# Designs tried in a protein design run: peptides against a protein of PDB entry 2Q3Z. Part 78

Target 1, 272 residues: chain A of PDB entry 2Q3Z
Amino acid sequence: YVLTQQGFIYQGSAKFIKNIPWNFGQFEDGILDICLILLDVNPKFLKNAGRDCSRRSSPVYVGRVVSGMVNCNDDQGVLLGRWDNNYGDGVSPMSWIGSVDILRRWKNHGCQRVKYGQCWVFAAVACTVLRCLGIPTRVVTNYNSAHDQNSNLLIEYFRNEFGEIQGDKSEMIWNFHCWVESWMTRPDLQPGYEGWQALDPTPQEKSEGTYCCGPVPVRAIKEGDLSTKYDAPFVFAEVNADVVDWIQQDDGSVHKSINRSLIVGLKISTKS
Target 2, 254 residues: chain A of PDB entry 2Q3Z as posed
Amino acid sequence: YVLTQQGFIYQGSAKFIKNIPWNFGQFQDGILDICLILLDVNPKFLKNAGRDCSRRSSPVYVGRVGSGMVNCNDDQGVLLGRWDNNYGDGVSPMSWIGSVDILRRWKNHGCQRVKYGQCWVFAAVACTVLRCLGIPTRVVTNYNSAHDSNLLIEYFRNSEMIWNFHCWVESWMTRPDLQPGYEGWQALDPTPQEKSEGTYCCGPVPVRAIKEGDLSTKYDAPFVFAEVNADVVDWIQKSINRSLIVGLKISTKS

## One batch from the design tools (peptide; made by RFdiffusion4, then SolubleMPNN)

Design b2_p15_4_s1 (from b2_p15_4, 6 letters changed)
Fold by OpenDDE base, seed 1:
Structure b2_p15_4_s1 (fold): chain B 272 residues (1-272), chain A 15 residues (1-15)
Amino acid sequence: as target 1 above (272 residues)
Amino acid sequence: GASQQLPVGAPGSDE
């Protein structure tokens, strides 16, 4: 999880699982230096360099910083996300074959955001950076991955009496979503939450005012301990949200559909 | 090749 430079990332759908090869390249020339630059341009360093540097011994702190800095939201981060199939002014997310080119482009262009990424690109770059910094990290793929926007642990769809979805579908389920899990102790938590910690660098929701997510113990998610920092409810919902179809009648009555067959969450952890 | 990340039910989401 630290030494492997080549690996695979799972993609596709729950019914049609695919993978792509990926060059993490954490030991390639200059990559560690780029990771250090990433730390040195983070908002916490710019605000108070001494305080930031003193906290870099904590993988909890570093993991959270990296989660925020892999995306360009709120800071001088690495990647701009895009999902609308309009990539003409950049690089298609589907064209990347490794983290090295992305990180080099970012650094060589004065820490300008790289266009473009989707979930696996964010996750893979985060994995590279965390491995460079000595944190055992793996990419995780979750099929039928929920994005809960209102922290109710539900994905809610509203339908008319004819079954037609109403509204803008703000909440969604991805065919797949990728994030990372990092191995660390959690001295900031109660005993027993050491081990794999979920971190999600894809900009989905703000955590403490920044587009970042985690670290949260995988154990806490498994046990349903939503009080565990950081961002346990959001990560829990990604893998466990209930899907509710609300049928709205003309008379104002609302009923739950009983025919919803979509199940959220099928997590695959990688070994490379 | 790499798959697009898409909402479930969108065209190409099961490819």
Scores: peptide ipSAE 0.519, ipTM 0.935, DockQ to the pose 0.597
Fold by OpenDDE base, seed 5:
Structure b2_p15_4_s1 (fold): chain B 272 residues (1-272), chain A 15 residues (1-15)
Amino acid sequence: as target 1 above (272 residues)
Amino acid sequence: GASQQLPVGAPGSDE
């Protein structure tokens, strides 16, 4: 999980699982230096360098910083996300074959955001950075991955009497979503939450005012301990949200239907 | 090649 520089990232859909080769390249020349630059431009360092540096021995702290800094939201982070298929002013997310070129571009352009990334690109770059910093990390793919925006653990669709979805889909299920899991102790939690921790660098929701997510113990998610920091409800919803269809009739009546046809969550953890 | 991340049900979401 630290030594492997080449691997695969799972993509596609639950019905049609695909994978792509990816060069994480954590040991390539200059990559560690770029990871250190990433830490040195993070908002916490800029606010109080001494305090930030004193906390870099904590993989919990570093993991959370990296989660926030891999995306360019709120800071001088690495990647700008885009999903509208208009990538002409940058690099298509589908064109990347490794993390090294992305990190080098970011550094070489004065820590300007790299265009563009989607979930697996964010996850892969985060994986590279965390591995560079000595944190065992793997990319995880979750098929039918929910994005809960209101923290109710539900994906709600509003439909008319004809079954047509009304309004902007405020909540979404991705065909697939990628994040990372990192191995670390959790001295900040009760005993037993050491092990794999989920971190999500894709800018989806703010955590404590910053687009970051985790670390949260995978065990806590499995056991449904949603009180566990950080961001347990959000990560739980990604893998286990309930889908609710609200059917509004012309008379104003609302019917709740639980659509069992769309099952949220099919998580695949990489072995490399 | 890499697959685009898409909402479930969107065209190409199974590709």
Scores: peptide ipSAE 0.464, ipTM 0.910, DockQ to the pose 0.581
Fold by OpenDDE base, seed 2:
Structure b2_p15_4_s1 (fold): chain B 272 residues (1-272), chain A 15 residues (1-15)
Amino acid sequence: as target 1 above (272 residues)
Amino acid sequence: GASQQLPVGAPGSDE
């Protein structure tokens, strides 16, 4: 989880699982230096360098910083996400074969955001950075992964009487989603939450005002302890949300239906 | 090649 530089990332769908090879390259020349630059341009460092540096010994702190800095939302982060299939002014997310080129491009262009990433790209870059910093980290893929926007642990669809989805579809289920799990102690929590911690660098929801997610103990998610920092409800929903259809009839009445055909969550943790 | 991340049931998804 620290030494392996090449691995596989799972993709596709629950019914059609695929994988791609990925070069994490955490020990390639200059990559550690780039990771240190990433830390030195983070908003917390820019605000108070002494405080930021004093906290870099905490993998909890560093993990959260990296989660925020891998995406370019809110800061000089590494990657810009895009999902609309319009990648002509950058690199298609599907074209990347490793983290090294992404990180080098970011640094070489004055920490300008790299276009473009999707979930596995964000996760893989985060994995590289965290490994560089000595934090055991693996990429995780979750199939039928929910994006809960309103923190109610539900994916809600509005439908007309014909079953057609209405509205902007702000809440959704990904065919797959990737994030990382990092091994760390949690001295900031009650005993028993050491071990794998979920971190999600894909910009989905803000946490404490920044597009970042975690670290949250995998154990807390498994046990349903949603009070555990950070972002337990969001991560829980990614793997456990229920799907609700709100069916509006012509008379204006609304019927609630639990969609049992859409099962959220099938998580695969990588071995390396 | 890599698979695009897509909404479930969206065009081009494997579901």
Scores: peptide ipSAE 0.341, ipTM 0.786, DockQ to the pose 0.556
Fold by OpenDDE base, seed 4:
Structure b2_p15_4_s1 (fold): chain B 272 residues (1-272), chain A 15 residues (1-15)
Amino acid sequence: as target 1 above (272 residues)
Amino acid sequence: GASQQLPVGAPGSDE
C-alpha cells in the first residue's frame, strides 16, 4: 500500500466489472517534491504556514488536505473534473495511464489545474500523493455509487409513464465511483476507529466549505455511525443510499416503481 | 481503455 507503484483500478459496471492498469509512481523522480509543493500551496498553508506545517505530522490533517487539493475546486489543486464528454481543450480522463504525468504537468505549469479527471483519476492521484507522504493508501471502487446531495440518504428518480427521466435531478447513482482508503490512527475520535479511512478527492460535495471528503473510518460507515467526522453521511450514502424510482402519471399522480430494483454499492478494495 | 463514469438509469448511462 506504500511500496507498490503499479496497480489496477476497477471500473465498468456492477454487471460488467473491468479494470485498467495504473502507474501510481510514488517513487519516481520528483514526485515527492511535487507532493510537498501541493502541501505548500494549500489554502491552510497560505493562511497560516506555521500552523499548517505543525499539523503535517497528522495523517488525518494531511489526508483531508490532499482530498481537497487533488481537485482544483476552491484552490490551486491538481485536477479539473469533467463528465460531459467534451475534452478537446485538454486530455480525456480515459487517456491517463498513471499519476506521474498528471502531477508533473500540474507542477510544470505553475500549479495550474490539469484537464481533465473523473473519479478514478482523482482517486489515483490522491493515492499517489498519500503514499508519497508515507500514508498507506489504496484505491476503492464502488459500483452503483450514490451521490447524495441533500444528505437524506435517498436517490430519487422521476419518470413519466414511458419511463423517461423527468426534471433536472442532480442526484444520481454512478455506474462506478472511486475514492481512496488510507490507514491511520484517529486520535481525534473515540478509541476503535483506527484503521482504514475513506477519503474522496472527487469534487462532489463541500465539506466545511471545501470540496473534500473524509477521512472517515470505514468502521463507522459499516456500523452506521453517521456522527463520526468527517463526512460520514455522504460516504455512507455512497454505499448505502436507498433508491426510489417514481412514475408520474398523466393525472399528476406519482407512484413508486415496482419493476425496478437497484442496489446501491458494491465496493471493491484494491490489493495494490 | 478506461470507461467513463456515467449515471445509472439516467439518459446517457450504460444501464
Scores: peptide ipSAE 0.359, ipTM 0.799, DockQ to the pose 0.518

Design b2_p15_4_s2 (from b2_p15_4, 6 letters changed)
Fold by OpenDDE base, seed 2:
Structure b2_p15_4_s2 (fold): chain B 272 residues (1-272), chain A 15 residues (1-15)
Amino acid sequence: as target 1 above (272 residues)
Amino acid sequence: GASQQLPVGAPGSDL
């Protein structure tokens, strides 16, 4: 997990699993320096350098900083997300073959956001940075991954009588989603939550006012302990949310459509 | 090429 510089990222769908080769390159020249720059431009360092530096010995703290800094939301982070196929003013997310070029571009352009990323690009860059900082990390792919925006553990679709989706299409299920798991102790939690921690650098939801997610113990998610910091309800929903399809009639009545059991969650961790 | 991340549902407003 720390030593492997090349790997595969799983993509596609639960029915049609694909993979791409990826160069993580955590030991390539200058990558450590770029990871240190990433820490030195984070909002917590800019606010109080002494406090930030004193906390860099904590993989929990560093993991949360990296989760926020891999995306460019709220800060001088690495990647701008885009999903609309309009990549003409940047690089298509599908064109990246490794984290090294992304990190070098970010640094070489004065820590300006690199255009563009999607989930696997965010996850892969986070994996590189965390590995570079000595935190054992792997990329995880979840098929039929839910994005819960209202923290109700439901993905709700409203349709009219004709089956057309109504309202602001806020909540979504991804064909696949990627995040990272990092190995760390959790001295800030009750005993037994050491081990793999989920971190999601894709800017889906704000956590404590920043687009970041985790670290949350994979054990807590497995056991349904939603009280466990950080972001346990969100990460739980990614893998376990129920899908509700509602039909709204002209009279304003709302009826559940027949349970199309969209099975949320088929998690595949990369083997080292 | 890599498969685009495509929603099965609708895209979120801030993504």
Scores: peptide ipSAE 0.024, ipTM 0.679, DockQ to the pose 0.325
Fold by OpenDDE base, seed 3:
Structure b2_p15_4_s2 (fold): chain B 272 residues (1-272), chain A 15 residues (1-15)
Amino acid sequence: as target 1 above (272 residues)
Amino acid sequence: GASQQLPVGAPGSDL
């Protein structure tokens, strides 16, 4: 988890599981220094350096900072996400083979956002950074991964009388999504929540005003403890959301239908 | 090569 520099990231779909090789490269020259720069440009450091530095001994605090700083949303973070196949002004997310080039590009361009990432790129960079900082971390892939935007633990589709999806389709299910799990104690929680903590660096939802997610105990998600900080409802929904179709009729009536064909969540954790 | 992250049901989402 900390010592492994090369690994595999699971991709594809629940029906067609694939993997790619990835160089995490956490021990390559200058990578630790770049990870320290990442900490030194975070909004909490810029607001109060002494307070930020005093908290860097906490993997809970550092994990949350890293989840926010791997994406460039709201800060000087590493990666800009893009999913529309228009990558001509950057690097296609599918072209990356490791975290090292991404981190070096970010640093060498004055901490300017690197174009572009998707979920596994965010997760892999976060994994590299957390490993550099001595936090045991692995990449996780979840197939049929839900993105709940309204915190109701549902993926809701609005449909007309013909079953056609209406609206902006803001809530969605990914074919796959990647995040990280980091091993840490949780002295800030009740006993029993030590171990793997989910962290999601892909900019999906804001947590406390920043695009970050976690850490949340994997145990809390398994047990359905949605009160557990941080972001337990969101991470729970990624792996457990129900899908609902709201079918509007011509008379203005709305019928609720449970969509049993869309099964959310098939999580695969790496062993190294 | 790496697979694109896509909405379920989108073209290529199973690839």
Scores: peptide ipSAE 0.472, ipTM 0.909, DockQ to the pose 0.587; fails the geometry check
Fold by OpenDDE base, seed 5:
Structure b2_p15_4_s2 (fold): chain B 272 residues (1-272), chain A 15 residues (1-15)
Amino acid sequence: as target 1 above (272 residues)
Amino acid sequence: GASQQLPVGAPGSDL
């Protein structure tokens, strides 16, 4: 979790699991320095350097900062997300083979956002940074078989009688999503929430005004303790939400599709 | 390709 520099990131779908080799490279030359720069350009440091530095001994604090700084939303963060297949002015998310090149590009271009990332790229860079900072971290892939009505998301789809999805899909189900889990104590919580903490660096939702997510105890998510800091309801939804397909008939009647929520949330954690 | 994160929805405008 800290020592492994090479690994695999799981992608694809629950039915068709794929993996890509990934160089995390947390011990490569200059990577630690880049991780320290990442901390030194974070909004909390810029606002109050002394307060930020005094909190860097907390994996909880650092994890939350890193989740925000891996994306370039709201700050001088590392990666710009893009999902529209138009990558001509940057690097396709599919082209990355490791975190090291991304971090070096970011630093070498004056901490300008690197184009482009998607969930596994965000997760992999976060994993590198956290490992580099001595926080045991792994990449997690969650497969959401949204197409099979089998996703662990409370995504309400309204379908017409022809099965066509009506309205703007406000909620996105991904074929897969990646985030990180980091091992830390939670002295800010009740006893028993030490261990794996979920952190999501993909800029999906704002937490306390910043595109960041977690840390939240994996145990809290498993036990349904949605009051637990940070972002437990959001992370719970990523893993356990139920897709509700509503069939709207021409008469305006709405029927819940009784189709088995084939919860094919296969959560794969990297063992490396 | 199958390695692409294919949203079942559109990315939010802020993404």
Scores: peptide ipSAE 0.027, ipTM 0.683, DockQ to the pose 0.270
Fold by OpenDDE base, seed 4:
Structure b2_p15_4_s2 (fold): chain B 272 residues (1-272), chain A 15 residues (1-15)
Amino acid sequence: as target 1 above (272 residues)
Amino acid sequence: GASQQLPVGAPGSDL
């Protein structure tokens, strides 16, 4: 979790699980220095350097900073996400084979955002950074991963009588999603929430005004304690959202589809 | 190679 530089990231779908090799490279030359630069360009450092530095001994604080800084949303973060299959002005997310090239590109271009990432790229870079900073971290893949946008723990689809999806299609389930779990104590919570903490660096939702997610105890998610900071409802929904598939008839009536059974969540934690 | 992250049922998904 700290020492392994080579690993696998799980991808594909719940029915067709795939993996790719990934070079995390946390001990490669200059990578630690780049991770320190990442901390030194974070909005909290820029606002109050002394306060930021005084908190870097907290893996909770650092984890949350890294979650925000791995994406370029709201800050000088590492990666720009893109999902529209138009990558011609950058590197396709599918082309990356490790975190090292991404981090080096970011630093070498004056902390300019690297184009482009998707979930596993964000997760893998976060994993590298957190490992560099001495935080035991692993990549997690969740198949049929919900993205709850309205914090209702539901993913709702609306269809016409022909089964065609209607509306804005904002709520969605990913075929897979990746984030990280980091091992840390939680002195900011009640006893028993030490251990694996979920952190999601993919810019999906804002947490306290920044595109970041976690840390939240994996235990809290498992136990359904959605009151625990940070972002427990969102992370819970990723793995446990209920899916509702509505069919709208010509008369405007709606009913639940009885033919669709989609189970959200199939989580795989990596060994390295 | 790496698979693209896609909505469930989206074109090119493995679902």
Scores: peptide ipSAE 0.358, ipTM 0.801, DockQ to the pose 0.560

Design b2_p15_4_s3 (from b2_p15_4, 6 letters changed)
Fold by OpenDDE base, seed 5:
Structure b2_p15_4_s3 (fold): chain B 272 residues (1-272), chain A 15 residues (1-15)
Amino acid sequence: as target 1 above (272 residues)
Amino acid sequence: GASEQLPVGAPGSSL
């Protein structure tokens, strides 16, 4: 996990799994220095450098900082997300072949956000940074990944009588989503939550006022311990949310569609 | 509605 510089990122769909080669490159020249710059431009460092530095020995703290700093939301983070296929003023997310070029571009342009990322790009860059900082990390792909915005553990779709989805479609199921899992102890939690921790650098929801997610014990998600810091309900929903398809009739009556056919979550962890 | 599963990690309405 820490030593592997080349790997694969899984993409596609649950039925049609694809992979792309990816250069994580955590040991390439200057990458460690860039990771340290990333820490030194984080909002917590800018607010209180001494306090931030004193906490950098904690992989829990560092993981949470990195999850926030890989995206450019709220800070001088690395990547700007874009999903509308309009990439002409940057690099298409699909064009990236490794984290090294992204990190070098970010640093070389004065820590300006790199255009553009999507989930696997965010995850891959986070994986590089965390590995570079000595935290064992892997990229995870979850197929049919739910994005719960209201923390109800449901992905709710409203349809009219014609079956057309109504509303802003704020809640969604990704064909796939990528995040990272990092190996760390959790001295801030009860015993038994050491091991793999989920971290999500894709800007989806705010956690404690910042677009970051985790670390949350993979065990807590598996066991349904939603009280566990950080962001357990959100990460739980990504892999276990129930999909509710509502049919709204003209009379305002709402009925659940009987089609339970949407399976949320098929998690694949990379071995390298 | 055709959930256009965009081949990319795009918000796919799986519905």
Scores: peptide ipSAE 0.032, ipTM 0.676, DockQ to the pose 0.149; fails the geometry check
Fold by OpenDDE base, seed 4:
Structure b2_p15_4_s3 (fold): chain B 272 residues (1-272), chain A 15 residues (1-15)
Amino acid sequence: as target 1 above (272 residues)
Amino acid sequence: GASEQLPVGAPGSSL
């Protein structure tokens, strides 16, 4: 988890699992220096350098900073996310084969956001950075991953009588989503929450005003302890949201579809 | 739907 520079990222769907090779490259020349620059341009450093530096010994603190800084939302972060298939002014997210080129591009362009990332790119870059900083980290893929925007643990779809989705719902299920799990102690929590912590660098929701997510104990998610810092309800929903399909009739009546076929949360952790 | 083979981690816009 720290030493492996080459790995695989799982993609596709629950029925058709795919993988791509990925160069994490955490020990390649200059990558550690870029990771340190990433810390030095974070909003917390810019606000109070002494306080930020004093907290860099905490993998909890660093993990949360990295989660925020891998995306360029709200800061000088590494990657701009894009999902609309319009990548002509950058690099398609599907074209990346490793974290090294992304990090080098970011640094070499004066910490300008790299175009473009999607979930696995965000996760892979975060994995590289965290590994560089000595935090054992792995990429996780979750198939049928829920994006809960209202923190209700429900993903609701509305369909017309013809089965067509009505466009008003911002809540979605990803065919797959990637984030990272990092190994750390949690001295900020009750005993027993040491171990794997979920961190999500994909800019999905704001946590404490910043597009970041975690760290949250994987154990807390598994046990349903949604009170744990950070972002337990959101991460819980990613892996365990209930999906509700509604059919709206022309008379305005709404009934729940019987098709309970969407199981949220087939999680695969990388072994590399 | 989320069951479609999207080549990318895309929102389930195709449900």
Scores: peptide ipSAE 0.029, ipTM 0.673, DockQ to the pose 0.166; fails the geometry check
Fold by OpenDDE base, seed 3:
Structure b2_p15_4_s3 (fold): chain B 272 residues (1-272), chain A 15 residues (1-15)
Amino acid sequence: as target 1 above (272 residues)
Amino acid sequence: GASEQLPVGAPGSSL
């Protein structure tokens, strides 16, 4: 994991799995220095440098900082997300072939946000940064990945009597979503939660006021322990959310229906 | 709107 500079990122759909080659480039010249700059511009460092630096020996702390700093939401982070196919004022997320160019662009433009990223780009950059910092990390792809916005472990659709979706689709299911898993001990948790920890750098939801997610033990998600820090309910929902249709009738009554045709979650971990 | 076309990570047309 830490030593592999080149790899593949899984994309596509559950029925049509694709991959792209990706250069993580964690050992390329100047990349470690850029990762250190990323730490030195994080909001926690700017607030209290001594406290931030004293915590950099904790992969739990560093992982959470990196998750927040790979996106540019609320800070001087690396990437701006965009999903609307309007990439003319930047680089299409689909054009990236590695993390190195992204990180170099970010640094060379005075730590200005790079346009643009999507989930696999965020995940890949986070993977590079975490590997540079000595944290064993892999990119993970989840097909039919849920984004729960209201923390109820459901993806909810409001429908009229004809089954047409009403209102804004705030909650969604991605055809695929990418995040990272990092290997670390969890001395801040009960025994048995060491190992792979999920971290999501894609700016989906705020955790403690910052667009970051995790680390959360993959074991906790698998066992359904939603009490574990950080962000266990959100990550659990990505892989296990139920889809609910709220069907409004003409009389104003609302019927709850479980949508069994929409199966959330098919996680693939990289074996590289 | 999010692009539903692969390889973009977005809400799938079947979802």
Scores: peptide ipSAE 0.028, ipTM 0.693, DockQ to the pose 0.181
Fold by OpenDDE base, seed 1:
Structure b2_p15_4_s3 (fold): chain B 272 residues (1-272), chain A 15 residues (1-15)
Amino acid sequence: as target 1 above (272 residues)
Amino acid sequence: GASEQLPVGAPGSSL
């Protein structure tokens, strides 16, 4: 995990698994310095440097900072997300072959956001940064990954009588989604939640007012303990949300469609 | 034809 500089990221779909080679490059020249710059431009450091620095010994704290700083939504973070195929004013997310070029571009342009990222790019950059900081980290791909926006643990689709999806697809199932898992102790939780912790740097939902996610124990998600910090309900929904397909009739009546069991969640953890 | 699902983590309505 910490020692592997090259690896693969899984993509595609549950039926058609693809992978891409990725250079994490955590030991390449200047990458550690860039990771330290990332910490030194984070909002918590800018607010109180002494307090931030005193907490950098905690992988829980650092993981949460990195998940927020890999995206640029609330801060001087690394990547701007884009999914609409309009990449002409930047680099297509599909063009990246490693984290090193992204991090170097970010630093060399005065910590300006790099255009553009998607989930695997966010995850891969977070993986590089966390590995640089000595935190064992891997990229995880989840196929049929749910994005729950209303925190009800359901992905709800509304259809008309003709089966056409109505309204804004606010809640969605990704064909795949990528995040990271980091190995750490959880002295801030009850015993038994040490081990792999999920962190999601893709800006999906706000946690405590910032686009960040985790760390949350993978064990807590597996056991359904949604009380565990951080962001257990959201990460639980990514892998376990129930899909509800509602049919709305012209009379305003709504009934549950019986015919579509969408299987949410096929998680693949990288071994590299 | 196998629709080459774009490697884009797009909101897949695989519905």
Scores: peptide ipSAE 0.029, ipTM 0.672, DockQ to the pose 0.165

